# Peptides against a protein of PDB entry 5VVV, part 163

Target 1, 276 residues: chain A of PDB entry 5VVV
Amino acid sequence: FLCGVVEGFYGRPWVMEQRKELFRRLQKWELNTYLYAPKDDYKHRMFWREMYSVEEAEQLMTLISAAREYEIEFIYAISPGLDITFSNPKEVSTLKRKLDQVSQFGCRSFALLFDDIDHNMCAADKEVFSSFAHAQVSITNEIYQYLGEPETFLFCPTEYCGTFCYPNVSQSPYLRTVGEKLLPGIEVLWTGPKVVSKEIPVESIEEVSKIIKRAPVIWDNIHANDYDQKRLFLGPYKGRSTELIPRLKGVLTNPNCEFEANYVAIHTLATWYKSN
Target 2, 276 residues: chain A of PDB entry 5VVV as posed
Amino acid sequence: FLCGVVEGFYGRPWVMEQRKELFRRLQKWELNTYLYAPKDDYKHRMFWREMYSVEEAEQLMTLISAAREYEIEFIYAISPGLDITFSNPKEVSTLKRKLDQVSQFGCRSFALLFDNIDHNMCAADKEVFSSFAHAQVSITNEIYQYLGEPETFLFCPTEYCGTFCYPNVSQSPYLRTVGEKLLPGIEVLWTGPKVVSKEIPVESIEEVSKIIKRAPVIWDNIHANDYDQKRLFLGPYKGRSTELIPRLKGVLTNPNCEFEANYVAIHTLATWYKSN

## One batch from the design tools (peptide; made by RFdiffusion4, then SolubleMPNN)

Design b2_p23_5_s1 (from b2_p23_5, 8 letters changed)
Fold by OpenDDE base, seed 4:
Structure b2_p23_5_s1 (fold): chain B 276 residues (1-276), chain A 23 residues (1-23)
Amino acid sequence: as target 1 above (276 residues)
Amino acid sequence: SEKEREEDLEMIKKAKELAEKER
């Protein structure tokens, strides 16, 4: 069971010292996972093709080493979906090379994220792939296999919550394709009925699990505040029954952008997790 | 619902816009 934090918000990413402090807190609270997915880290999303510089590499190596020191699984995410051409072998090779570099930093767990992108393919991709889901699954499977089928590999679908499923969760052709064609060893991220789900009913998890043919990892935006400068949610992790735990592969909270505001968010997640 | 989808899309839009202002 993956339990911890995803740094998955828009806005200023956490600094390396904050991330190291996070690992200390995660270990102390017996959580086990950090997903590196900061939307505004340039080489994560906007410039996903760009290799890390020597200085950036040193920072990431140090960060990954710190995660290991605290027994936190460091999952490196990349979000190529803004401008990748799925059918272009050079794009695929570029993605492979980027993940090879991160592998050299000592990273062993990875994620491909296709959240918050347009549900459209370019003309070249339309000639090769039957759907957007087919394109995403193809590259995800290829990368997963190329990396030697790492123990933890995550996929974030474009339809990552109930409101984004067309026509709905249970009938989504996109999620059906994901469920049928995504290799079984790849985990699927899900935010619940909404982007920011006030509640995640058990029935909603059963519904999505059926179509994706696996238990999801919750990317939980309950404490996210990147969409509202006036929001600072300091309440407990709530609206998630502990009955979800046996029905999930994990829960990763995407908390407030303000690092120091997340004590309650992370601590109450830990309490929730341990209460099972 | 379509309304909830639009609300969620607007949240993402706002998040992106806020992030752009921080750059």
Scores: peptide ipSAE 0.617, ipTM 0.943, DockQ to the pose 0.939
Fold by OpenDDE base, seed 5:
Structure b2_p23_5_s1 (fold): chain B 276 residues (1-276), chain A 23 residues (1-23)
Amino acid sequence: as target 1 above (276 residues)
Amino acid sequence: SEKEREEDLEMIKKAKELAEKER
């Protein structure tokens, strides 16, 4: 069971010292996972093709080493979906080289994210792939196998919540393709019925699990505040029955952008996890 | 619902717009 934090918000990323402090807190609270997915890290999303500089490499190596020191699984995410051409072998090779570099930093766990992108393929991809889901699954499977089938590999679908499913969760051709064709060792991220789910009913997890043919990992936006600068979400982790735990592969909270505001959010997640 | 989808899309839009202002 993956339990911890995803740094997945828009806006200023956390600094390296905050991330190291997070690892200390995660270990102390018996949580085990950090997903590196800061939207405004340029080489994570907007410039995903660009290799890390020597200085950036040193910082990431130090961060990954710190996660290992605190027995936190460091998952490196990349979000190529803004402008990747899935059918172009050069794009696939570029993605492979980027992940090879991160592997050299000592990273062993990875994620491919296709969240918050247009649901359209370019003309070249339409000639090769029957749907957007087929294109995404193809590259994800290829990368997963290329990396030697790492123990932890995550996929974030474009339809990552109930409101983004067409026509709905149980009938989505996109999610059906993901369920049928995504290799079984790859985990699927899900935010619940909404982007920010006030409640995640057990029945909603049973529904999505059936179509994706696996238990999801919850990317939980309950404490996310990147959409409202006037709000801090300081309340406890709630609206999730502990009966979800045996039906999930994990829960990763995407909390407030303000690092200092997240004590209650992360601590109460840990209490929830240990209460089952 | 379609209304909930629009609300979620607007939320993501706001998050992106706020991040752009911080750059």
Scores: peptide ipSAE 0.618, ipTM 0.943, DockQ to the pose 0.952
Fold by OpenDDE base, seed 3:
Structure b2_p23_5_s1 (fold): chain B 276 residues (1-276), chain A 23 residues (1-23)
Amino acid sequence: as target 1 above (276 residues)
Amino acid sequence: SEKEREEDLEMIKKAKELAEKER
């Protein structure tokens, strides 16, 4: 069971010292996972093709080593979906080289994220792939296999919540393709019925699990505040029955942008997790 | 619902717009 934090918000990413402090807190609270997915980290999303510099490499190596020291699984995410051409072998090879570099930093867990992108494929991809889901699954499976089938590999679908499913969760051709064609060792991220789900009913998890043919990892935006500068949700981790735990592969909270504001968010998640 | 979808899309749009202002 993956339980911890995803740094997955828009806006200013956390600094390396904050991330190391996070690992200390995660260990202290008996959480086990950090997903590196900061939307505005340039080489994560907008410039995903660019290799890390020597300085950036040293920072990431140090960060990954710190995660290991605190027994936190460091999952490196990349979000190529803004401008990748899925059918272009050069793009696939570029993605492979980027993840090879990160693997050399000591990273062993990875994620491919296709959240918050248009459903449109370019003309070249339309000639090769039957749908957007087919394109995404193809590259994800290829990368997963290329990396030697890591123990932890995550996929974030473009339809990552109930409101984004067409026509709905149980009938989504996109999620059906993901369920049928994504390799079984790859985990699927899900935010619940909404982007920010007030509640995640057990029945809603049973519904999505059926179509994706696996228990999801919850990317939980309950404490996210990147969409409202005035929002600071310091409430407990609520609206999630502990009955979800046996029906999930994990829960990763995407908390407030302000690192210092996340004590309650992370601690209450830890309490919730331990209550099962 | 379609309304809830539009609300979620607007939320993401706002997050992106706020992040752009911080750059």
Scores: peptide ipSAE 0.593, ipTM 0.939, DockQ to the pose 0.950
Fold by OpenDDE base, seed 1:
Structure b2_p23_5_s1 (fold): chain B 276 residues (1-276), chain A 23 residues (1-23)
Amino acid sequence: as target 1 above (276 residues)
Amino acid sequence: SEKEREEDLEMIKKAKELAEKER
């Protein structure tokens, strides 16, 4: 069971010292996972093709080493979906080289994220792939196999919540393709019925699990505030029955952008996890 | 519902716009 934090918000990413402090807190609270997915890290998303500089590499190596020291699984995410051409072998090779570099930093767990992108494929991809889901699954499976089938590999679908499923969760051709064709060792991220789900009913998890043919990892936006900088979410982790725990592969909270505001959010997630 | 989808899309749009202002 993956339990911890995803740094997955828009806005200023956390600094390396904040991330190290997070690992100390995660260990102290007996949480086990950190997903590196900051939307405004340039080389994570907008400039995903660019290799890390020597200085950036040193920082990431130090960060990954710190996660290991605190027994936290460091998952490196990349979000190529803004402008990748899935059918172009040069794009696939560029993605492989980027993940090879991160693997050399000592990273062993990875994620491919296709959240918050347009559903339209370019003309070249339409000639090769039957659908957007087929394109995403193809590259995800290829990368997963290329990396030697790491123990932890995550996929974030473009339809990552109930409201984004067309026509709905149980009938989505996109999620059906993901469920049928995504390799079984790859985990699927899900935010619940909405982007920010006040409640995640057990029945909603059973529904999505059926179509994706696996238990999801919850990307939990309950404490996310990147959409409203005037608001801090300081309340406890709630609206999730502990009955979800045996039906999930994990829960990763995407909390407030302000690192210092997240004590209650993360601590109460830990309490929730241990209460089962 | 379509309304809930539009609300969620608008939320993401706001998050992106706020992040762009911080750059």
Scores: peptide ipSAE 0.619, ipTM 0.943, DockQ to the pose 0.939

Design b2_p23_5_s2 (from b2_p23_5, 6 letters changed)
Fold by OpenDDE base, seed 2:
Structure b2_p23_5_s2 (fold): chain B 276 residues (1-276), chain A 23 residues (1-23)
Amino acid sequence: as target 1 above (276 residues)
Amino acid sequence: SEEERKEDLELIERAKKLAEEEK
């Protein structure tokens, strides 16, 4: 069971010292996972093709080593979906080289994210793939196998919550393709009924699990505030029954952008997890 | 619903816009 934090918000990413402090807190609270997915880290999303510099490499190596010191699984995410051509072998090779570099930093767990992108393929991809889901699954499976089938590999679908499913969760052709074609060793991220889900009912998890043919990892935006500078959510992790725990592969909270505001959010997630 | 989908898309667009204003 993966339980911890995803740094998955828009805006200024956390600094390395904040991330190290996070790992210390996660260990103290008996949480086990950090997903590196900061939307505005340039080489994560906007410039995903660019290799890390020597200085950036040293920082990431130090960060990954710190996660290991605190027994936190460091999952490196990349979000190539803004401008990748899935059918172009050069693009696939570029993605492989980028993840090879991160593997050299000591990273062993990875994620491919296709959240918050347009649902349309380019003309070249339409000639090769039957649908957008087929294109995403193809590259994800190839990368997963190329990396030697890591113990932890995550996929974030474009339809990552109930409101983005067409026509709905149980009838989505996109999620059906993901469920049928994504290799069984790859985990699927899910956010619940909405982008910010006040509640995640057990029945909603049973519904999505059926179509994706596996228990999801929750990317939980309950404490996210990147969409409203006036919001600071200091309340507890709530609206999730502990009956979800046996039906999930994990829960990763995407909390407030302000690192210092997240004590209650993360601590109450830990209490929730240990209550089962 | 389509309205809920629209509201969720607007949340994401607000987050993107705020992040651009911080640069």
Scores: peptide ipSAE 0.633, ipTM 0.947, DockQ to the pose 0.943
Fold by OpenDDE base, seed 3:
Structure b2_p23_5_s2 (fold): chain B 276 residues (1-276), chain A 23 residues (1-23)
Amino acid sequence: as target 1 above (276 residues)
Amino acid sequence: SEEERKEDLELIERAKKLAEEEK
């Protein structure tokens, strides 16, 4: 069971010292996972093709080593979906080289994220792939196999919540393709019925699990505040029955942008997790 | 619903816009 934090918000990413402090807190609270997915980290999303510099490499190596020291699984995410051409072997090879570099930093867990992108494929991809889901699954499976089938590999679908499913969760051709064709060792991220789910009913998890043919990892935006500068949610981790735990592969909270504001968010998640 | 989908899309667009304003 993956339980911890995803740094997955828009806006200013956390600094390396904050991330190391996070690992200390995660260990102290008996959480086990950090997903590196900061939307505005240039080489994560907008410039995903660019290799890390020597300085950036040293920072990431140090960060990954710190995660290991605190027994936190460091999952490196990349979000190539803004401008990748899925059918282009050069793009696939570029993605492979980027993840090879990160693997050399000591990273062993990875994620491919296709959240917050248009459903449209370019003309070249339309000639090769039957649908957007087919394109995404193809590259994800190829990368997963290329990396030697890591123990932890995550996929974030473009339809990552109930409101984004067409026509709905149980009938989504996109999620059906993901369920049928994504390799079984790859985990699927899900935010619940909405982007920011007030509640995640057990029945909603049973519904999505059936179509994706696996228990999801919850990317939980309950404590996210990147969409409202005046919001600071300091409430407990609520609206999630502990009955979800045996039906999930994990829960990763995407918390407030302000690192210092996340004590309650992370601690209440830890309490919730331990209550099962 | 389509309304809920629109609201969720608006949340994401607000997050993107706020992040751009911070740069």
Scores: peptide ipSAE 0.611, ipTM 0.945, DockQ to the pose 0.947
Fold by OpenDDE base, seed 4:
Structure b2_p23_5_s2 (fold): chain B 276 residues (1-276), chain A 23 residues (1-23)
Amino acid sequence: as target 1 above (276 residues)
Amino acid sequence: SEEERKEDLELIERAKKLAEEEK
């Protein structure tokens, strides 16, 4: 069971010292996972093709080493979906090379994220792939296999919550394709019925699990505040029954952008997790 | 619902916009 934090918000990413402090807290609270997915880290999303500089590499190596020191699984995410051409072998090779670099930093767990992108393919991709889901699954499977089928590999679908499923969760052709064609060793991220789910009913997890043919990892935006500068979520982790735990592969909270505001969010997630 | 989908899309767009304003 993956339990911890995803740094998945828009806005200024956490600094390396904050991330190291996070690992200390995660270990102390017996959480086990950090997903590196900061939307505004340039080489994560906007410039996903760009290799890390020597200085950036040193920072990431240090961060990954710190995660290991605290027994936290460091999952490196990349979000190529803004401008990748899935059918272009050079794009696939570029993605492979980027993940090879991160592997050299000592990273062993990875994620491909296709959240918050347009549900459209370019003309070249339409000639090769039957659907957007087919394109995403193809590259995800290829990368997963290329990396030697790492123990933890995550996929964030474009339809990552109930409201984004067309026509709905159980009938989504996109999620059906994901469920049928995504390799079984790849985990699927899900935010619940909404982007910010006030509640995640057990039935909603059963519904999505059926179509994706696996238990999801919750990317939990309950404490996310990147959409409102005037809001801090200082309340406890709530609206998630502990009955979800046996029905999930994990829960990663995407908390407030303000690192210092997340004590309650993360601590109460830990309490929730241990209460099972 | 379509309304809920629209609201969720607006949340994301607000988050993106706010992040751009912080740069």
Scores: peptide ipSAE 0.634, ipTM 0.949, DockQ to the pose 0.940
Fold by OpenDDE base, seed 5:
Structure b2_p23_5_s2 (fold): chain B 276 residues (1-276), chain A 23 residues (1-23)
Amino acid sequence: as target 1 above (276 residues)
Amino acid sequence: SEEERKEDLELIERAKKLAEEEK
């Protein structure tokens, strides 16, 4: 069971010292996972093709080493979906080289994210792939196998919540393709019925699990505040029955952008996890 | 619902906009 934090918000990313402090807190609270997915890290999303500089490499190596020191699984995410051409072998090779570099930093766990992108493929991809889901699954499977089938590999679908499913969760052709064609060792991220789910009913997890043919990992936006600068979400982790735990592969909270505001959010997640 | 989908899309667009204003 993956339990911890995803740094997945828009806006200013956390600094390396905040991330190291997070690892200390995660270990102390018996949580085990950090997903590196800061939207405004340029080489994570907007400039995903660009290799890390020597200085950036040293910082990431130090961060990954710190996660290992605190027994936290460091998952490196990349979000190529803004402008990747899935059918172009050069794009696939570029993605492979980027993940090879991160592997050299000592990273062993990875994620491919296709959240917050348009559903439209370019003309070249439409000639090769029957749907957007087929294109995404193809590259994800290829990368997963290329990396030697790492123990932890995550996929974030474009339809990552109930409201983004067409026509709905149980009938989505996109999610059906993901369920049928995504290799079974790859985990699927999900935010619940909504982007920010006030409640995640057990029945909603049973529904999505059936179509994706696996238990999801919750990317939980309950404490996310990147959409409202006037609000801090300081309340406890709630609206999730502990009966979800045996039906999930994990829960990763995407909390407030303000690192200092997240004590209650993360601590109460840990209490929830240990209460089952 | 379609209304809930629009609300969720608006949340994402607000987050992107606020992040751009911080640069």
Scores: peptide ipSAE 0.643, ipTM 0.950, DockQ to the pose 0.952

Design b2_p23_5_s3 (from b2_p23_5, 7 letters changed)
Fold by OpenDDE base, seed 2:
Structure b2_p23_5_s3 (fold): chain B 276 residues (1-276), chain A 23 residues (1-23)
Amino acid sequence: as target 1 above (276 residues)
Amino acid sequence: SKEELEEDLELIKQAIKLALEEK
């Protein structure tokens, strides 16, 4: 069971010292996972093709080593979906080289994210793939196999919550393709009924699990505040029954942008996790 | 324990203060 934090918000990323302090807190609270996915980290999303510099490499190696010291699984995410051509072997090779570099830093767990992108394929991809889901699954399976089938590999769908599913969760052709064609060793991220879900009912997890043919990892935006800089979500982790735990592969909270605002959010997630 | 709860309360107060300074 993956339980911890995803740094997955828009705006200023956390600094390396905040991330190290996070690992210390996660270990203390018996949480086990950190997903590196900051939207405004240039080489994560907008410039995903660019290799890390010598200085950036040293910082990431130090961060990954710190996660290992605190027994936290460090998952490196990349979001190539803004401008990747899925059918272009040069794009696939560029993605492979980027993940090879991160593997050299000592990273062993990875994620491919296709959230917050347009549903439209380019002309070249339309000639090769029958749907956007087929294109995403193809590259995800290829990368997973290329990396030697790592123990933890995550996929974030474009339809990552109930409100983004067409026509709905149980009838989505996109999620059906993901469930049928994504390799069984790849985990699927899910956010619940909405982008920000006040409640995640057990029935809603049973519904999505049926179509994706696996238990999801929750990307939980309950404490996310990147959409409103005037708000701080200082309350407890709530609106999730403990009956979800045996029906999930994990829970990763995407919390407030302000690092120190998250003490209650993360501590109460840990209490929730241990209550099963 | 009572002491552990008092320590946690102090850490929460400090965290809120720091978060407000980051805004």
Scores: peptide ipSAE 0.164, ipTM 0.732, DockQ to the pose 0.025
Fold by OpenDDE base, seed 5:
Structure b2_p23_5_s3 (fold): chain B 276 residues (1-276), chain A 23 residues (1-23)
Amino acid sequence: as target 1 above (276 residues)
Amino acid sequence: SKEELEEDLELIKQAIKLALEEK
């Protein structure tokens, strides 16, 4: 069971010292996972093709080593979906080289994210792939196998919540393709019925699990505040029955952008996790 | 314990203060 934090918000990323402090807190609270997915890391999303510099490499190596010191699984995410051409072998090779670089930093766990992108394929991809889901699954499976089938590999679908599913969760052709074609060792991220789910009913997890043919990992936006800079979400982790735990592969909270605002959010997630 | 709870409350207060300064 993956339980911890995803740094997955828009806005100023956490500094390396905050991330190390996070690992210490996660260990203390018996949480086990950190997903590196800051939207405003240029080399994570907008410039995903660009290799890390020597200085950036040293920082990431230090961060990954710190996660290991605190027995936290460091998952490196990349979000190529803004402008990747899935059918172009050069793009696939570029993605492979980027993840090879991160593997050399000592990273062993990875994620491919296709959240917050247009549902439309380019003309070249439409000639090769039957749907956007087929394109995404194809590259994800290829990368997963290329990396030697790492123990932890995550996929974030473009339809990552109930409100983004067309026509709905149980009838989504996109999620059906993901469920049928995504290799079984790859985990699927999900935010619940909404992007920000006030509640995540057990029945809603049973519904999505059926179509994706696996238990999801919750990317939980309950404490996310990147969409409203005037708000801080300081309340406890709530609106999730403990009956979800045996039906999930994990829960990763995507919390407030302000690092120190998250004490209650993360601590109460840990209490929730241990209560099962 | 009561002492552990008081320590946690102080950490929460500090965290809130720091979070407000980061805005």
Scores: peptide ipSAE 0.169, ipTM 0.748, DockQ to the pose 0.025
Fold by OpenDDE base, seed 3:
Structure b2_p23_5_s3 (fold): chain B 276 residues (1-276), chain A 23 residues (1-23)
Amino acid sequence: as target 1 above (276 residues)
Amino acid sequence: SKEELEEDLELIKQAIKLALEEK
């Protein structure tokens, strides 16, 4: 069971010292996972093709080493979906080289994120792939196999919540393709019925699990505040029954952008997790 | 314990203060 934090918000990323402090807190609270996915990290999303500099490499290597010191699984995410051509072998090779670099930093766990992108394929991809889901699954499976089938590999679908599913969760051709063709060792991220789910009913997890043919990892936006800079979400982790725990592969909270605002959010997630 | 709750409350107050300074 993956339980911890995803740094997955828009806005100013956390600094390296905050991330190290996070790992210490996660260990103390018996949480086990950090997903590196800051949307405004240029080399994570907008410039995903660009290799890390020597200085950036040293920082990431130090961060990954710190996660290991605190027994926290460091998952490196990349979001190539803004401008990748899935059918172009050069694009696939560029993605491989980027993840090879991160593997050399000591990273062993990875994620491919296809959230917050257009549903349209380019003309070249339409000639090769039957749908957007087929293109995404193809590259994800190829990368997963290329990396030697890591113990932890995550996929974030473009339809990552109930409100984004067309026509709905149980009838989505996109999610059906993901469920049928994504390799079984790859985990699927899900935010619940909505992008920000006030509640995640057990029945909603049973519904999505059936179509994706696996228990999801919750990307939980309950404490996310990147959509409203005037708000802080300081309340407890709530609206999730403990009956979800045996029906999930994990929960990663995507919390407030302000690092210190997250004490209650993360601590109460840990209490929730240990209550099962 | 009461002491543990008081410690947690102080940590929460400090966290809120720091979070407001980060805005």
Scores: peptide ipSAE 0.148, ipTM 0.727, DockQ to the pose 0.026
Fold by OpenDDE base, seed 1:
Structure b2_p23_5_s3 (fold): chain B 276 residues (1-276), chain A 23 residues (1-23)
Amino acid sequence: as target 1 above (276 residues)
Amino acid sequence: SKEELEEDLELIKQAIKLALEEK
């Protein structure tokens, strides 16, 4: 069971010292996972093709080493979906080289994210792939196999919540393709019925699990505040029954942008997890 | 324990203060 934090918000990423402090807190609270997915880290999303500089590499190596020191699984995410051409072998090779670089930093766990992108393929991809889901699954499976089938590999679908599913969760051709064609052992990220789910009913997890043919990992936006700069979500982790735990592969909270605002959020997630 | 709750309360107060300074 993956339980911890995803740094997955828009806005200023956390600094390296905050991330190290996070790992110390995660260990203390008996949480086990950190997903590196900061939207405004340029080489994560907008400039995903660009290799890390020597200085950036030293920082990432230090961060990955710190995660290992605190027994936290460090998952490196990349979001190529803004402008990748899935059918272009050069694009696939560029993605492989980027993940090879991160593997050299000592990273062993990875994620491919296709959240917050247009649902349309380019003309070249339409000639090769029958749907957007087929294109995403093809590259994800190829990358997963290329990396030697890592123990932890995550996929974030473009339809990552109930409200984004067309026509709905149980009838989505996109999620059906993901469920049928995504290799066993690749985990699927899900935010619940909404992007920000006030509640995640057990029945909603059973519904999505049926179509994706696996238990999801919750990307939990309950404490996310990147969409409203005037708010801090300081309340406890709530609106999730403990009956979800045996029906999930994990829970990763995407919390407030302000690092210190998250004490209650993360601590109460840990209490929730240990209560089962 | 009561002592653990008092320690947690102080940490929460400090966290909120720091978070408000980052806004």
Scores: peptide ipSAE 0.199, ipTM 0.764, DockQ to the pose 0.026

